# Designs tried in a protein design run: peptides against a protein of PDB entry 6FRK. Part 127

Target 1, 411 residues: chain A of PDB entry 6FRK
Amino acid sequence: NEEVLNAMLKEVCTALLEADVNIKLVKQLRENVKSAIDLEEMASGLNKRKMIQHAVFKELVKLVDPGVKAWTPTKGKQNVIMFVGLQGSGKTTTCSKLAYYYQRKGWKTCLICADTFRAGAFDQLKQNATKARIPFYGSYTEMDPVIIASEGVEKFKNENFEIIIVDTSGRHKQEDSLFEEMLQVANAIQPDNIVYVMDASIGQACEAQAKAFKDKVDVASVIVTKLDGHAKGGGALSAVAATKSPIIFIGTGEHIDDFEPFKTQPFISKLLGMGDIEGLIDKVNELKLDDNEALIEKLKHGQFTLRDMYEQFQNIMKMGPFSQILGMIPGFGTDFMSKGNEQESMARLKKLMTIMDSMNDQELDSTDGAKVFSKQPGRIQRVARGSGVSTRDVQELLTQYTKFAQMVKKM

## One batch from the design tools (peptide; made by RFdiffusion4, then SolubleMPNN)

Design b2_p17_1_s2 (from b2_p17_1, 10 letters changed)
Fold by OpenDDE base, seed 2:
Structure b2_p17_1_s2 (fold): chain B 411 residues (1-411), chain A 17 residues (1-17)
Amino acid sequence: as target 1 above (411 residues)
Amino acid sequence: VEELKQLLNLLKELSEL
């Protein structure tokens, strides 16, 4: 039994190291799991694999819990949030994502660009902020990030902004000058929260980087980025351990919507390749998929219309990035759609919906939409003209619908 | 979850077509 346990723990430790979990944390976890497993209970015929997985899961949950409550902004107050992190960590993009997240929740949110080191930093922030309709501040002429940050914070405080996000300069390396600049900015603006942005793709370097930031600046929150790549997110555990600060959000892509509140259980489940069943259920419930029960019931009866397909495309678009949704289902890895394929898939869905917007109720509500168009080819030409597409694009949609309706009839 | 997985698979197949 001890040899079997040691073999299984070795396999789990290997998988955690391959998931970018720091070697020290993996060693500690192995010791904690060994201490938590009763070898006598393993003799009773309980599924040894499930028991070890549960013990590993429980210890990973403890490693993600810093024992410190996450800072939360106070409604109706001015909350200054300073971002810190290396260049290329996704810090500037994450500032925009966080600002957009709070703006969508009805917070009066703004962005300040205090990155004077990188040429075009302000243009990048301005571009992101303008796309999201977020108020922004910065300078093309001021070189002191302390002045820009102070003026921007004062301006937005006077305008009664609730969420004031300050993006700072990043560096390519841990440079003392960067930390001094960050400390000067922090001292000048007195932020309510300092957010360290970490790239998950740096793997085993996450601990050393996170520690270097925490040792110089009072990091109170962590955001982990690039969790949509091959990085399984094990570096997040290293960041929590080093900063003793909670992960508050994760970045799951490059799009402004590729941003979600951190949940411990779903994250650990995903790290272990178990999927995120709870987050899937939550996303399903947020979609008010009560209307999808009616669809699932229609699908079970082999009834599928072009309208039913349109409503499903709307539901997918409401669910957000389809790769993220699939990545929440057990057995669908993050590799299930490349980022390029997702934007292309969403653009394709939007194109298909635009074609269907030019269809009439008789065409949309027909249980055999393809037959309606085949009987009267003039309908294809009408829809093509109405949607500004080729007759071929309409025929391709009808071909896809027919394939889908045939699959539904086989369910 | 299983019904949703089936639906998502069907929708994926549609998006890849």
Scores: peptide ipSAE 0.016, ipTM 0.435, DockQ to the pose 0.135; fails the geometry check
Fold by OpenDDE base, seed 4:
Structure b2_p17_1_s2 (fold): chain B 411 residues (1-411), chain A 17 residues (1-17)
Amino acid sequence: as target 1 above (411 residues)
Amino acid sequence: VEELKQLLNLLKELSEL
């Protein structure tokens, strides 16, 4: 039994190392799991694999919990959020994502570019902010980030902004001059929260990097970026351990919407390859799919209309990139769609919806929409002309609907 | 959850077409 446990723990440790979990944390987890597993309970015929998985899951949850409550902005107050992190961490993009997140939640949000080191930093922030309709501040002439940050914070405080996000300079290396600049900015603006942005793809270097930031500035929150790539996010555990600060958000792609609040259980489930069923359910519930019960009931009765398909395409489009949805399903990796295929897939869904927008209620609400079109081929030509597509494109949509409706009838 | 997975797989097959 101990040999079997050691073999299974070796496989788990290997998988965690391959997931970029720090070797020290993996060793500690191995010891904690060994101490938490009662070998006598394992003898009683409980599925040894499930017990080990549960023990590993429980210990990973503890590694992600720093025991510190995450800072949250106060409504009706002026909350200053300073971002720190290396160049290429996705810091500037993450500032825009966080600003957009709060703006969509009805917060009066703004962005300050205090990155004077990188040529075009302000242009990039301005471009992102303008696209998202987020107010921004920065300078093309001021070279002191302390002055820019102070003036920008004062301006937006006077304008009663609730969320004031300050993007700082990122350098390629841990330079003392960068940390001194960050400390000077922090001292000048007195941020309510300091957010460390970490790239998940850095792997085993995450601990040393996160520690270097925490040793110089009072990091209170972590945001992990590039969790859409090959990185399983094990470096996030290293950042929490090093900073003793909670992960508050994750970046899941390049789009401004590819940003979500951090949830411990879904993240650990995904890290272990169990998928993010809870995050999928929560994301589905956030869509106010109150109609999902009615859809599930219709699906149980083998009823599926073109309108039901249209509503599902709307739901997918609201959930964001389809690869992210798939990456939440156990057994579907994030690599299942190349980034090129995702925009193409969303464009295809939009095209299919545009075809359905040219259908009438009789066609959309028919329990056998394909048969309605097959009985009256002139409908295909009408819909094709109305949507500006070929009759073939409409026939392809109807073929897909038919496959879908047949699968629903088999459920 | 399994029904939702089947639906999502089916929606995937639709997006690949």
Scores: peptide ipSAE 0.008, ipTM 0.429, DockQ to the pose 0.104
Fold by OpenDDE base, seed 3:
Formats: C-alpha cells, structure tokens, sequence
Structure b2_p17_1_s2 (fold): chain B 411 residues (1-411), chain A 17 residues (1-17)
C-alpha cells in the first residue's frame, strides 16, 4: 500500500512539474499529501486514486491562498493602484484591462503612464486608453517617472476619479535601477495597492521573479497573464508563495475583455485537467442563457434561422474568448481553437453580424434564409451595399449559414 | 449538462465556419 501510494504521488508530482509548478512547492505538496492520507483508510478498499486526487486538490488550494484578504477598492474614494512587472509580462495591457473592468462596473477610472524608459510607452497606453474610452495622463517631455506619476495622481484625485491606475517602467531583466525607480514612484504616490504582473509562460522562473519584486516593493496583489497559451498556470502557485499575496485577476488573451477575476477552485480544477464546470455554469448564468432554451428547442426541431445564428454570435461575443470556454469543459483541450488568432475569429464574427444587421426580418426569420437570397439575388446586393461589404462576403455568410443549418437538421 | 455540451459543440462549429 505504501509503494502504491508512492507510485501515485510520483505520477502526480510529474504532472505538477509538467504544469510549471515549482519543484520546491511540488516537494512540499508531496509531503503534505503523504501526511494527510490515512493509509488505514486506503486499505479499506476506498478509491485510492480519488482520495489522492482530493488530497492533492486541497493542498493546491492552500498554495494559491496566501491567507490574506485581497485588497478591494473603496467606492467613493480615490484608490491608487500601482502596477509593477517586467517588460513583456503584459503589464501595460493588464493596466488597460483592469481599467476597463472597473469602468464597466461603473467606477470613474483613469490611467497614468509613468513608463519613461520605453520609447512609445505613452503612445501605446494612449492608444489602448482611447480605444477603451478611458481618461489617461502622461508626458512626452518629462523623463522622471516620479514627477509624471505624482502629477497624474494629483490631477485625477482633484477630478474625483475613484480608480487611478499607474503603469510603471518595465525592464527585460531584474535590474537594481528598475527596483529603485519603482520604490521612488511608490513612495511618491503612496498607492493603496501594488499589483505585480507576471507572465505564466516563464515556468520555473516565476518564484525567483516574484520574490525579487516582493523583496523591493510591498506587492499586495498578483495578476497572472498569458494563461491562454501553453502555460498550464503552475507558475501562479510560485507567485503566490513568493509574494504572499493573492492572485486577484488573470489575463486570458490579447483582447481588453480577456480578463477575469481569479477563482481558486476553478483554477486548480483546470490545472489538474478536471475542467472548470463551476466557472462554466457561472459564465452560462451571467449570459442569461434562459433565452437559449428557446434556441435549444428550435435546434432539437432542426430549425435554424439567420437570426438564430446572429443570436449565437452575440452569445459567443458575450462569453468572451471562446478558447477559454472550451478550455473550461472537461475533455476539450486548449488545442480546439489553435488554428486561428482568437481576435481574428472575433473580428470575423463582428463582420458577419454587421452583414446580418443589413438584413430584414423576412430574411433573418426564414427557416431557409439561403433560399430567400437565391430566389431574389437583388437582396444580396442590397445587404452588401447596406453593410459596406462585397456581394461575395454576403454569399460566403449564406454558404456558412447553409452548412450550419444542414448540420442542425442532422442532429 | 448534456444540452450545454451540445450547445457548446454547436458554438464551436459556428466558430470554425
């Protein structure tokens, strides 16, 4: 029985190392799991594998819980949030994602660019902020990040902003000059929260990187980026262990909406390949998919209209990155959307919706929409002109609809 | 759960089109 336990623990340890979990954390987890398993209960014929999996799951949940309550902004106050992290960690993009998240929640949110080191940092932030309609501050002439951060924070405090996000300089490596600059900015603006942004794809380097930041500045929150990639997210455990700070959000793609609140249980379930059924249920409930019962019922009857397709494209767009949704379902690997840039897929869906916005109710509600257009080719020209696309683009949409409607009829 | 899987498969097929 002890040999069988040790063999199963070795397999679990291997799988955790392959998930980018730090070797020290894997060793500690192994000892904690070994101590938590009653060998006598294992002898009684209980499902040994399920018992080990449950013990591993509990210990992983403890590794992502630092025992510290996450900082949350106070409504009606000026909350200053400083971002720190290496260049390429997704820090600047994550500032915009967080700003947009709070803006969508009805917070008066703004962005400050205190990155004077990278040429075009302010232009990049300005472009992202303008696209999201977020107020921003920065300088083209001031080279001191402390001055820019202080002036920007003062300006937005005076304008009664509730969420003031400060993006700082990043470097390609951990350098003392970066850490001194971050400390000077932090001392000048006195942030209510310091957010460390970490790239999950750096694997075993996560612990050393996260520790280096925590040793220099009072990191109180972690955001993990690039969890849409090949990284299984085991580096997130290393960041929590090193910073003793909670993960507050995860970045799950390149789009501004590819940003979600961190949930411990779903994340560990996904890390173990168990899927995120709970997060899937939550996303489904947030979508108000009650309107989809009517669609499911139509699909069961082999009925599918262009309007039904439009509503499904709206649902896909509301769900956010479709790769994330598929990656939440047990047995749907991340490779299921690997053939295209998710942004290109979303841009394609938006283009198709824009074409359908130029269709009339007779065209949209027809159970044979393609036949309506084939009988009266002048409809294709009208829709093409109304949507600003080619007649070929409308024909491609109708071809796609026809393929889908044929598939629904076979269900 | 089975109806949700069917819907998600349909959504997948729509995204691959």
Amino acid sequence: as target 1 above (411 residues)
Amino acid sequence: VEELKQLLNLLKELSEL
Scores: peptide ipSAE 0.009, ipTM 0.425, DockQ to the pose 0.103
Fold by OpenDDE base, seed 1:
Structure b2_p17_1_s2 (fold): chain B 411 residues (1-411), chain A 17 residues (1-17)
Amino acid sequence: as target 1 above (411 residues)
Amino acid sequence: VEELKQLLNLLKELSEL
């Protein structure tokens, strides 16, 4: 029994290391799991695999819980949030995502660019803020980030902003000059929260970087970026362990809405490939998929038209990153979308929709759309010409539709 | 949840097209 336990723990440890979990945390988890497993309960014929999985899940949940309550902004107050992090961490993008998140929740939000080191930092922030309709402050001429941050915070305090986000300079390396500048800015503006932004894609380097920031700056919150279908979430555990600060949000892609509140249990469930059913339900409810009740009812009756397929492609495109949605479903590992760039998948869906835009209502609304085209091959040529595609592309779409409509009839 | 899983399986199959 101990040999079987050790073998299973070795596999789990390997998978966690492959998921960019820090080797020190994996060792600690292995020891904690061994101590938490009752060997007597394992002898009683309980599913050893389920017990080990549950013990691993519990210990991973503890690793992302620093035992400290996350800072939350106070409504009707002026909350100053300072962002810190390395260049390339996604810090500037994350400032815009957080501002947009609070703006959508009805908070009066603004952005300050206190990055004087990076050429075009203010232009980038201004571009992102303007697209999101977020008020912004910065300078093209002032080189002191303390002056810019102080003036910007004072301006937005006087205008009764509730969320004042300050983006600071990043560096490519840990430089003493970066930490001195961050401390000077923090002392001048007296932030209510200091957010460390960490890139999850740096893997095993997450611990050392997060520690270096925490040792110099009073980091109170962590945001983990680049948790898309390619990034292994294990770096998030390293950030919490090093900073002793809660993860408050995660960045899941390049879009301004690819940003969500951090939930410990759903995140660990997703990391283990168990899926995130709760986050999936929340995401579906945010999409106002109430219009899908009519589709679900049609599917229950085994009815599926080319129009129904078109409406589903529109829904997929509205859902945003399809890789994220699939990664929320139990048994759909992140590897499932690995074959296509998400942009290629979206371009493919748009191509299929363009083909269907050249179809008539009789073709779209037929319960046997493929048979309508097979009976009159001239329809395929018309649709191909109308959409600027080959007759083969139209035949491939119809073959795919037929396969799908046959599956719906078996449901 | 079951209807949502069915819809998402459906959307998946459509995306593999």
Scores: peptide ipSAE 0.010, ipTM 0.427, DockQ to the pose 0.111; fails the geometry check

Design b2_p17_1_s3 (from b2_p17_1, 10 letters changed)
Fold by OpenDDE base, seed 3:
Structure b2_p17_1_s3 (fold): chain B 411 residues (1-411), chain A 17 residues (1-17)
Amino acid sequence: as target 1 above (411 residues)
Amino acid sequence: EELLKQLLNILKEISEL
């Protein structure tokens, strides 16, 4: 029984190391799992594999829980959120994502660029903020980040902003000069929350990096970025362990919407390759996919219309990035869509929907939509003119629909 | 679940098309 336990724990430890979990945390987890498993209960014919998986899951949940309640903004107050992190961590992008998240929730949100070190930092923030219609502050002439941060915070406080996000300078390395600058900014603006942004793709370096920031500034929250890449997210455990601060959000892509609240259970489930069925169910429920039962019934009957395809494209667009949805399903790896393909895929879906918006109900509701168009080629020309596309684009859509409808008939 | 995987595979194929 102990040999079987040790063999299974070795497999789990290997998988966790391959998921970028810190070697010290993996060792500690192995000991904690060994202490939590009764070998006598394992002898009684219980599914040893399920027992070990459950013990591992519980210990991973504890590693992601710092035992500290996450800071949350107070409605009707001026909440100052300072961002800290290395250059390339996705800090500036994450500031914009967080600002956009709160703006979409109805918060009066703004952005301050206090990065004076990087040439074009303010232009980058301004571009992101302008695209999201988020108010921003920064300077092209002021070189002191303390002055910019202080003036920007004061301005937005006076304008009754509820969420004031301050992006600070990053460096390529942990340098004392960076930490002193962060301390000076923090002391000047007195932030309600300091958010450390960490790139998950740095693997085993996550612990040392996170610790270096926590030892210098009062990090109260962590955001982990690039969890859509090759990083399985094990570095997130290292960040929590080192900072003793909760992960509040994760960055799951390059788009401004590729940002979600951190959920412990789904994250650990995904880390173990179990998928995020609960988060998928939550997203499906948030979408009010009540029509999914009707779709599932139609699909079971091998019926699929252009309208059903349109509704599915709407559902995909409401779910956000398709890579996130796929990455929530057990057996769909994160590598299933390259980052560049997702924005292009979403733009393509929108184009296809615009073509379908020029179709009539007879065309949309036909169980053989492609045959309706093939019998009357004048319909293709009408739809092409109505949607401002080529007749070729309409034919491509009908070809895609035909492939889809053929797959549905094989279900 | 299996139907959802099939739907998502189909949606993937459409997005890659």
Scores: peptide ipSAE 0.019, ipTM 0.498, DockQ to the pose 0.131
Fold by OpenDDE base, seed 1:
Structure b2_p17_1_s3 (fold): chain B 411 residues (1-411), chain A 17 residues (1-17)
Amino acid sequence: as target 1 above (411 residues)
Amino acid sequence: EELLKQLLNILKEISEL
């Protein structure tokens, strides 16, 4: 029994290391799991795999819980949120995402660019803020970030803003001058929350980076970015362990909407390849797919048309990155993402939609669209010419549609 | 939930094609 436990724990430890979980945390997890597993219960014929998985899940949940309540802004108050982090961490983009998140929730939100070190930092923030219709402050001439931050905070306090986000300078390396500047800004503006932004793609370097920030700046919250890339999210555990601060949000892509509140259990489920059904339901509900009641009723009746398939492709494209959606589905391992660039999957869907745009209403609204085309092969040639594709591409689409229509009929 | 699971199975098959 101990040999079986040790073998399974070795596999789990390997998978966690491949997920960028810090070696120290993996060792601690292994010890904690060994201590939490009753070997007598494992002897009683219980599913050893399920017990180990449950113990691993529980210990991972503890690793992302710092035992500290996350800071939350107070409604009707002026909340100053200072962002800190390295250059390239996604800090500036994350400031805009957080501002947009609160704005969509009806908070009076603004952005301050206190990055005087990076050429074009203010132009980048201004561009992002303008696109999102978020009020912003910064200077093209002032070189002291303390002056800019102080003036911007005062301005937006006087205008009764509720969420005042301050973006600071990032550097390429941990430099003492960066930390001195951050401390001077923090002392001047007296932020209600200091948010450390960490790039998850740095893998095993997450712990050392997060520690270096926490040792110099009173980090109270963490945001983890680039969880849509090759980063499997294990760096998030390192950030919590080093900062002793909760993860409040995650960045899941480049779009301003690719930003969500951190949920411990869904995140660990996703990290373990169990999927995130709850986050998928939430994301589907946010899309106001209420207009799909008609589709739901059709699907219940075993009806599925080429138009219904087209509408589903539109909905998928609206859900954002197809990769994120797939990563929320149980049994879509991270390896499913490796076969196609997200852009290639979206280009493929867009190609299929372009083929369907060349179909007529009789073809689109038929409950047996494939049979309409099979009875009159000249339709395939018309659609192929209209969409600029081969007759093979149209036949492939119809083959896909037929598989779906058969699944819906079995539902 | 069941419909979402069904939609997701449909999406799965599309992505495997």
Scores: peptide ipSAE 0.012, ipTM 0.498, DockQ to the pose 0.087
Fold by OpenDDE base, seed 2:
Formats: sequence, structure tokens, C-alpha cells
Structure b2_p17_1_s3 (fold): chain B 411 residues (1-411), chain A 17 residues (1-17)
Amino acid sequence: as target 1 above (411 residues)
Amino acid sequence: EELLKQLLNILKEISEL
């Protein structure tokens, strides 16, 4: 039993190291799991694999919990959020994502660019902010980040903004000058929250970087970026351990919508390759898939129309990035859709919907839409003209619909 | 869950086609 336990723990430890979990944390976890597993309960014929997985899961959940409540903004107050992190961490992009997240929730949100070190930092922030319709402040002439941050915070406080996000200068390396600048900015604006942005792709370096920031500035929150790549997010555990600060959000891509609140259970489940069934259920429930009870009943009866397909495409588009949805299903790794394939897939869904927008109710509501078009080929030409596509594109849609409807009939 | 997985698989196949 002890040999089996040690073999399975070795496999789990290897998988955690391959997931960029810090070696010290993996060692500590191994010791904690060994102490938590009753070898006598393992003798009783319980699924030893499930027991070890559960013990590992429980200890990983504890490692992600810093024992400190995440800071939350107060509605109707001015909340100053300062961002800190290395250059290339995704900090500037993450500022825009967080601003957009709060704006979509009905918060009066703004962005301040206090990065004077990087040429074009303000242009990048301005571009992102303008694209998201987020108010922004910065200077092309002021070189002191303290002045820009102070003026911007004062301006937006006077305009009764609720969320004031300050992007600071990043550096390529941990430099004392960067930390001094961050301290000067923090002292001048007195932020309600300091957010450390960490790149998950730096793997084992996450601990040392996170510690260096925490030792110099009062980091109160962590955001982990680039969780869309091969980085399984084990570095996030190292950041929490080093900063003693909660992860509040994760960045899962380059798009402004590739940003979600951090959930401990889903994250650990994903880290272990178990998928995120709960987050899938939550996303499904957030979509009010109660209207999909009618669809589910139609699907159970083998009925599937072009309208039903259109409604499903709308629902998927509302779910956000399809790679994220797939990555929540157990056995669908994040690798299933490269970033390029996702935007292409969404563009393809939009194209298919645009074709269906040119269909009439008789075509959309037919239980055999393909047969309606096959009986009257003039319909294909009408739809093609109406949607500005080729007759081939309409035929491809009908072919896809037919494949889908055949799969539904086999359900 | 299984139905959703099946739906998502079908949609994946459609998106990859």
C-alpha cells in the first residue's frame, strides 16, 4: 500500500511540476497529502486513485487560499486600483480587461496610463480604452509617472468615477528603480488595491517574481495572465504563496473578453486535468439555457431546425470564447483550439448566422431544412443573394445542418 | 452534462468544418 501510494504521489508530483507548480510547493503538498491519507482506509478497497486525487485536490485548494479575503470595490465610492508587474506580463491589456469587466457590470470605470518609460504605452492604452469605450487619462509630455497618476486620479475622483485603474511602468527585469517608482506612485495616489499581474508562462520563475514584488510593494491582489497557452497555471499557486494575496481574475487570451473572475475549484480542477464541470454548469446556467429546455426536448425528439441551429450559435456566441467552453469539458484540453482557430470559428459561426438571417420562416422552421432547399434550388440562390454569399456557402451550411440533424436523430 | 458535451462536440465539428 505504501509503495502504491508513493508511486501515485510520484506521478501526481510529476504532473504538478509539468504544470509549472513550484518544486517547494510540490514537496510540501506531497508531505501534506501523505499525512492526510489514511493507509488503513486505502486497504478497504476504496479507489486509491480517487482518494489520492481528492487529497491532492484538497491540498491544492488550501495552497490557492491565502487566508485573506479578496478586496472588492465599493459601489458608489471611488476605488483606486493600481496595477504592477513586469513588462510583457500582460499588465496593460489586463488593465483594459478589468476596466471593461467593471464597465459591463455598470460601474463608472476609467483608465490612467502612468507608464512613462515605454514609448507608445499611452497609445496602446488609448487604443484599448477607445475600442472598449472606456474613459482614459495620460500624457504625451509629462515624464513623471507620479504627476500623471496623481492628476489622473484627481480628475476622475472629481468626475465621480467608481473604478479608477492606474497602469504603471513595467520593466524587463526586477530593477530597484522600478520598485521605487511604483512606491512613489502608490504613496501619491494611495490606491485601495494593488494588483500584481503575473504571466503564467514564466513557470518556475513565478515565485521569485511574485516575492520580489510583494517585498517592495503592498500587493493585495493577483491577476494571472496567459492561461490560454501551454501554461497549466501552476505558477499561480506560487504567486499566491509568495504574495499571500488572492488571485482575483485570470486572463485566458488576448481579447478583452478573455478575462474571468478567479474561481478556486474550477482552477484546481483544470490544473489537474479534471475539467471545470461546475464552471461549465455555471456558464450554461448564466446563459439562461432554461430556454434550451425547449431545445433539449426537441433534440430528444430528434427534431432540429435551422432556427434551432441559429439559436444554438447565438447561445455559443454568448458563452464567450469557444476554446474556454471546450477547455471546461473534461478531456478537452486548452490545446483543442489554437487562438487563431477560435476567432476563425467565431467568424465562421457569424457567417453561418448571416446566411440564416436571409432564410424565411418556412426554411428556418422546417424539420428538414435541407429537403426544403433540395426541392426548390431557387431558394439557395435567393438566400445566397440576400446574405451576399456564394451558392456554395449556402450549400455548405445546409451540409453542416444535415450532419448536425443526423447526429441529433441518433441521440 | 453529457448532452452539453455532445452538443459542444457537434458544434466543435461544425466550427472545424
Scores: peptide ipSAE 0.019, ipTM 0.491, DockQ to the pose 0.114; fails the geometry check
Fold by OpenDDE base, seed 5:
Structure b2_p17_1_s3 (fold): chain B 411 residues (1-411), chain A 17 residues (1-17)
Amino acid sequence: as target 1 above (411 residues)
Amino acid sequence: EELLKQLLNILKEISEL
């Protein structure tokens, strides 16, 4: 029993290390799991695997919980949120995502660019803010980030903004001059929250980076970026441990809406390769797929048309990047996406939809669309010409549809 | 849950295409 436990813990520890979880945290987790598992309960014929998985899951949840309540903005007050982080962490993009998130929730939100170090930082923020219709402040001529931040915060306080987000200079290295500048900005604007933005892709460097920021500024929140379907979330645990600050949001892609509140359970489930069924359900529910009830009814009756397939492709496209959806599915690990760019999968779906746009209602609404085309081959040629594709591409679509329709009949 | 698994299997097959 102890050998089986040690073998399974070795596999879990290896997977966590491969997921960029800090070696010290993995060791501590292994010890905590060993102390939490009653070996006598494992002898009683309980599912040893489930028990170990549950113990590991519980200890990972504790590692993500800093024991500190996340800061939340106060309605009807001016809430100043300062962003800190390295260059390339996605900090500037995350400022825009957070501003857009609060704007969509009915907060009067604005952005300040206090990044004077990076050429084009203000242009980038201005482009993102303008696209999202978020008010912004910055300067092309002022080089002191303290002046820009102070003037911008004062302006937006006087205009009764509720969420005032300040982006700061990000550097490639932990330079003392960066931390001094951040501290001067923080002292000038007196932020209600300091958010450390961390790139999940930096792996084992997450702890040292997060600690360096926390040792210089009062980091109170963490945002983890680049948690696209490939990102190893293990660095997030290191950031929480080093900052003693909760993760408040995650960035899940390149789009301004690829941003969500952090949920501990889904995140740990995803980290363990268990999938994020809850996040998928929430994402499906947020899409107000009221039309899904009609689909569910059709699926229950074993009916699936080319139109139903088209509507599903539209729904998939509305869910955002296919990698995120797949990364929410249990057993779709990182290796599944190694074979195709997300853009290529979306381009394939768009191509299939374009083929279906050239179909008529009789073809789309047929309970056996493939048989309609097989009986009258001239339809394939018409659709191929109408969509600008080969007759082979139409036949491939019909072959795919037939596979789906057969699956639905087996449900 | 079962419908989700079914949708996911459909999505899986689409992605393998």
Scores: peptide ipSAE 0.011, ipTM 0.483, DockQ to the pose 0.090

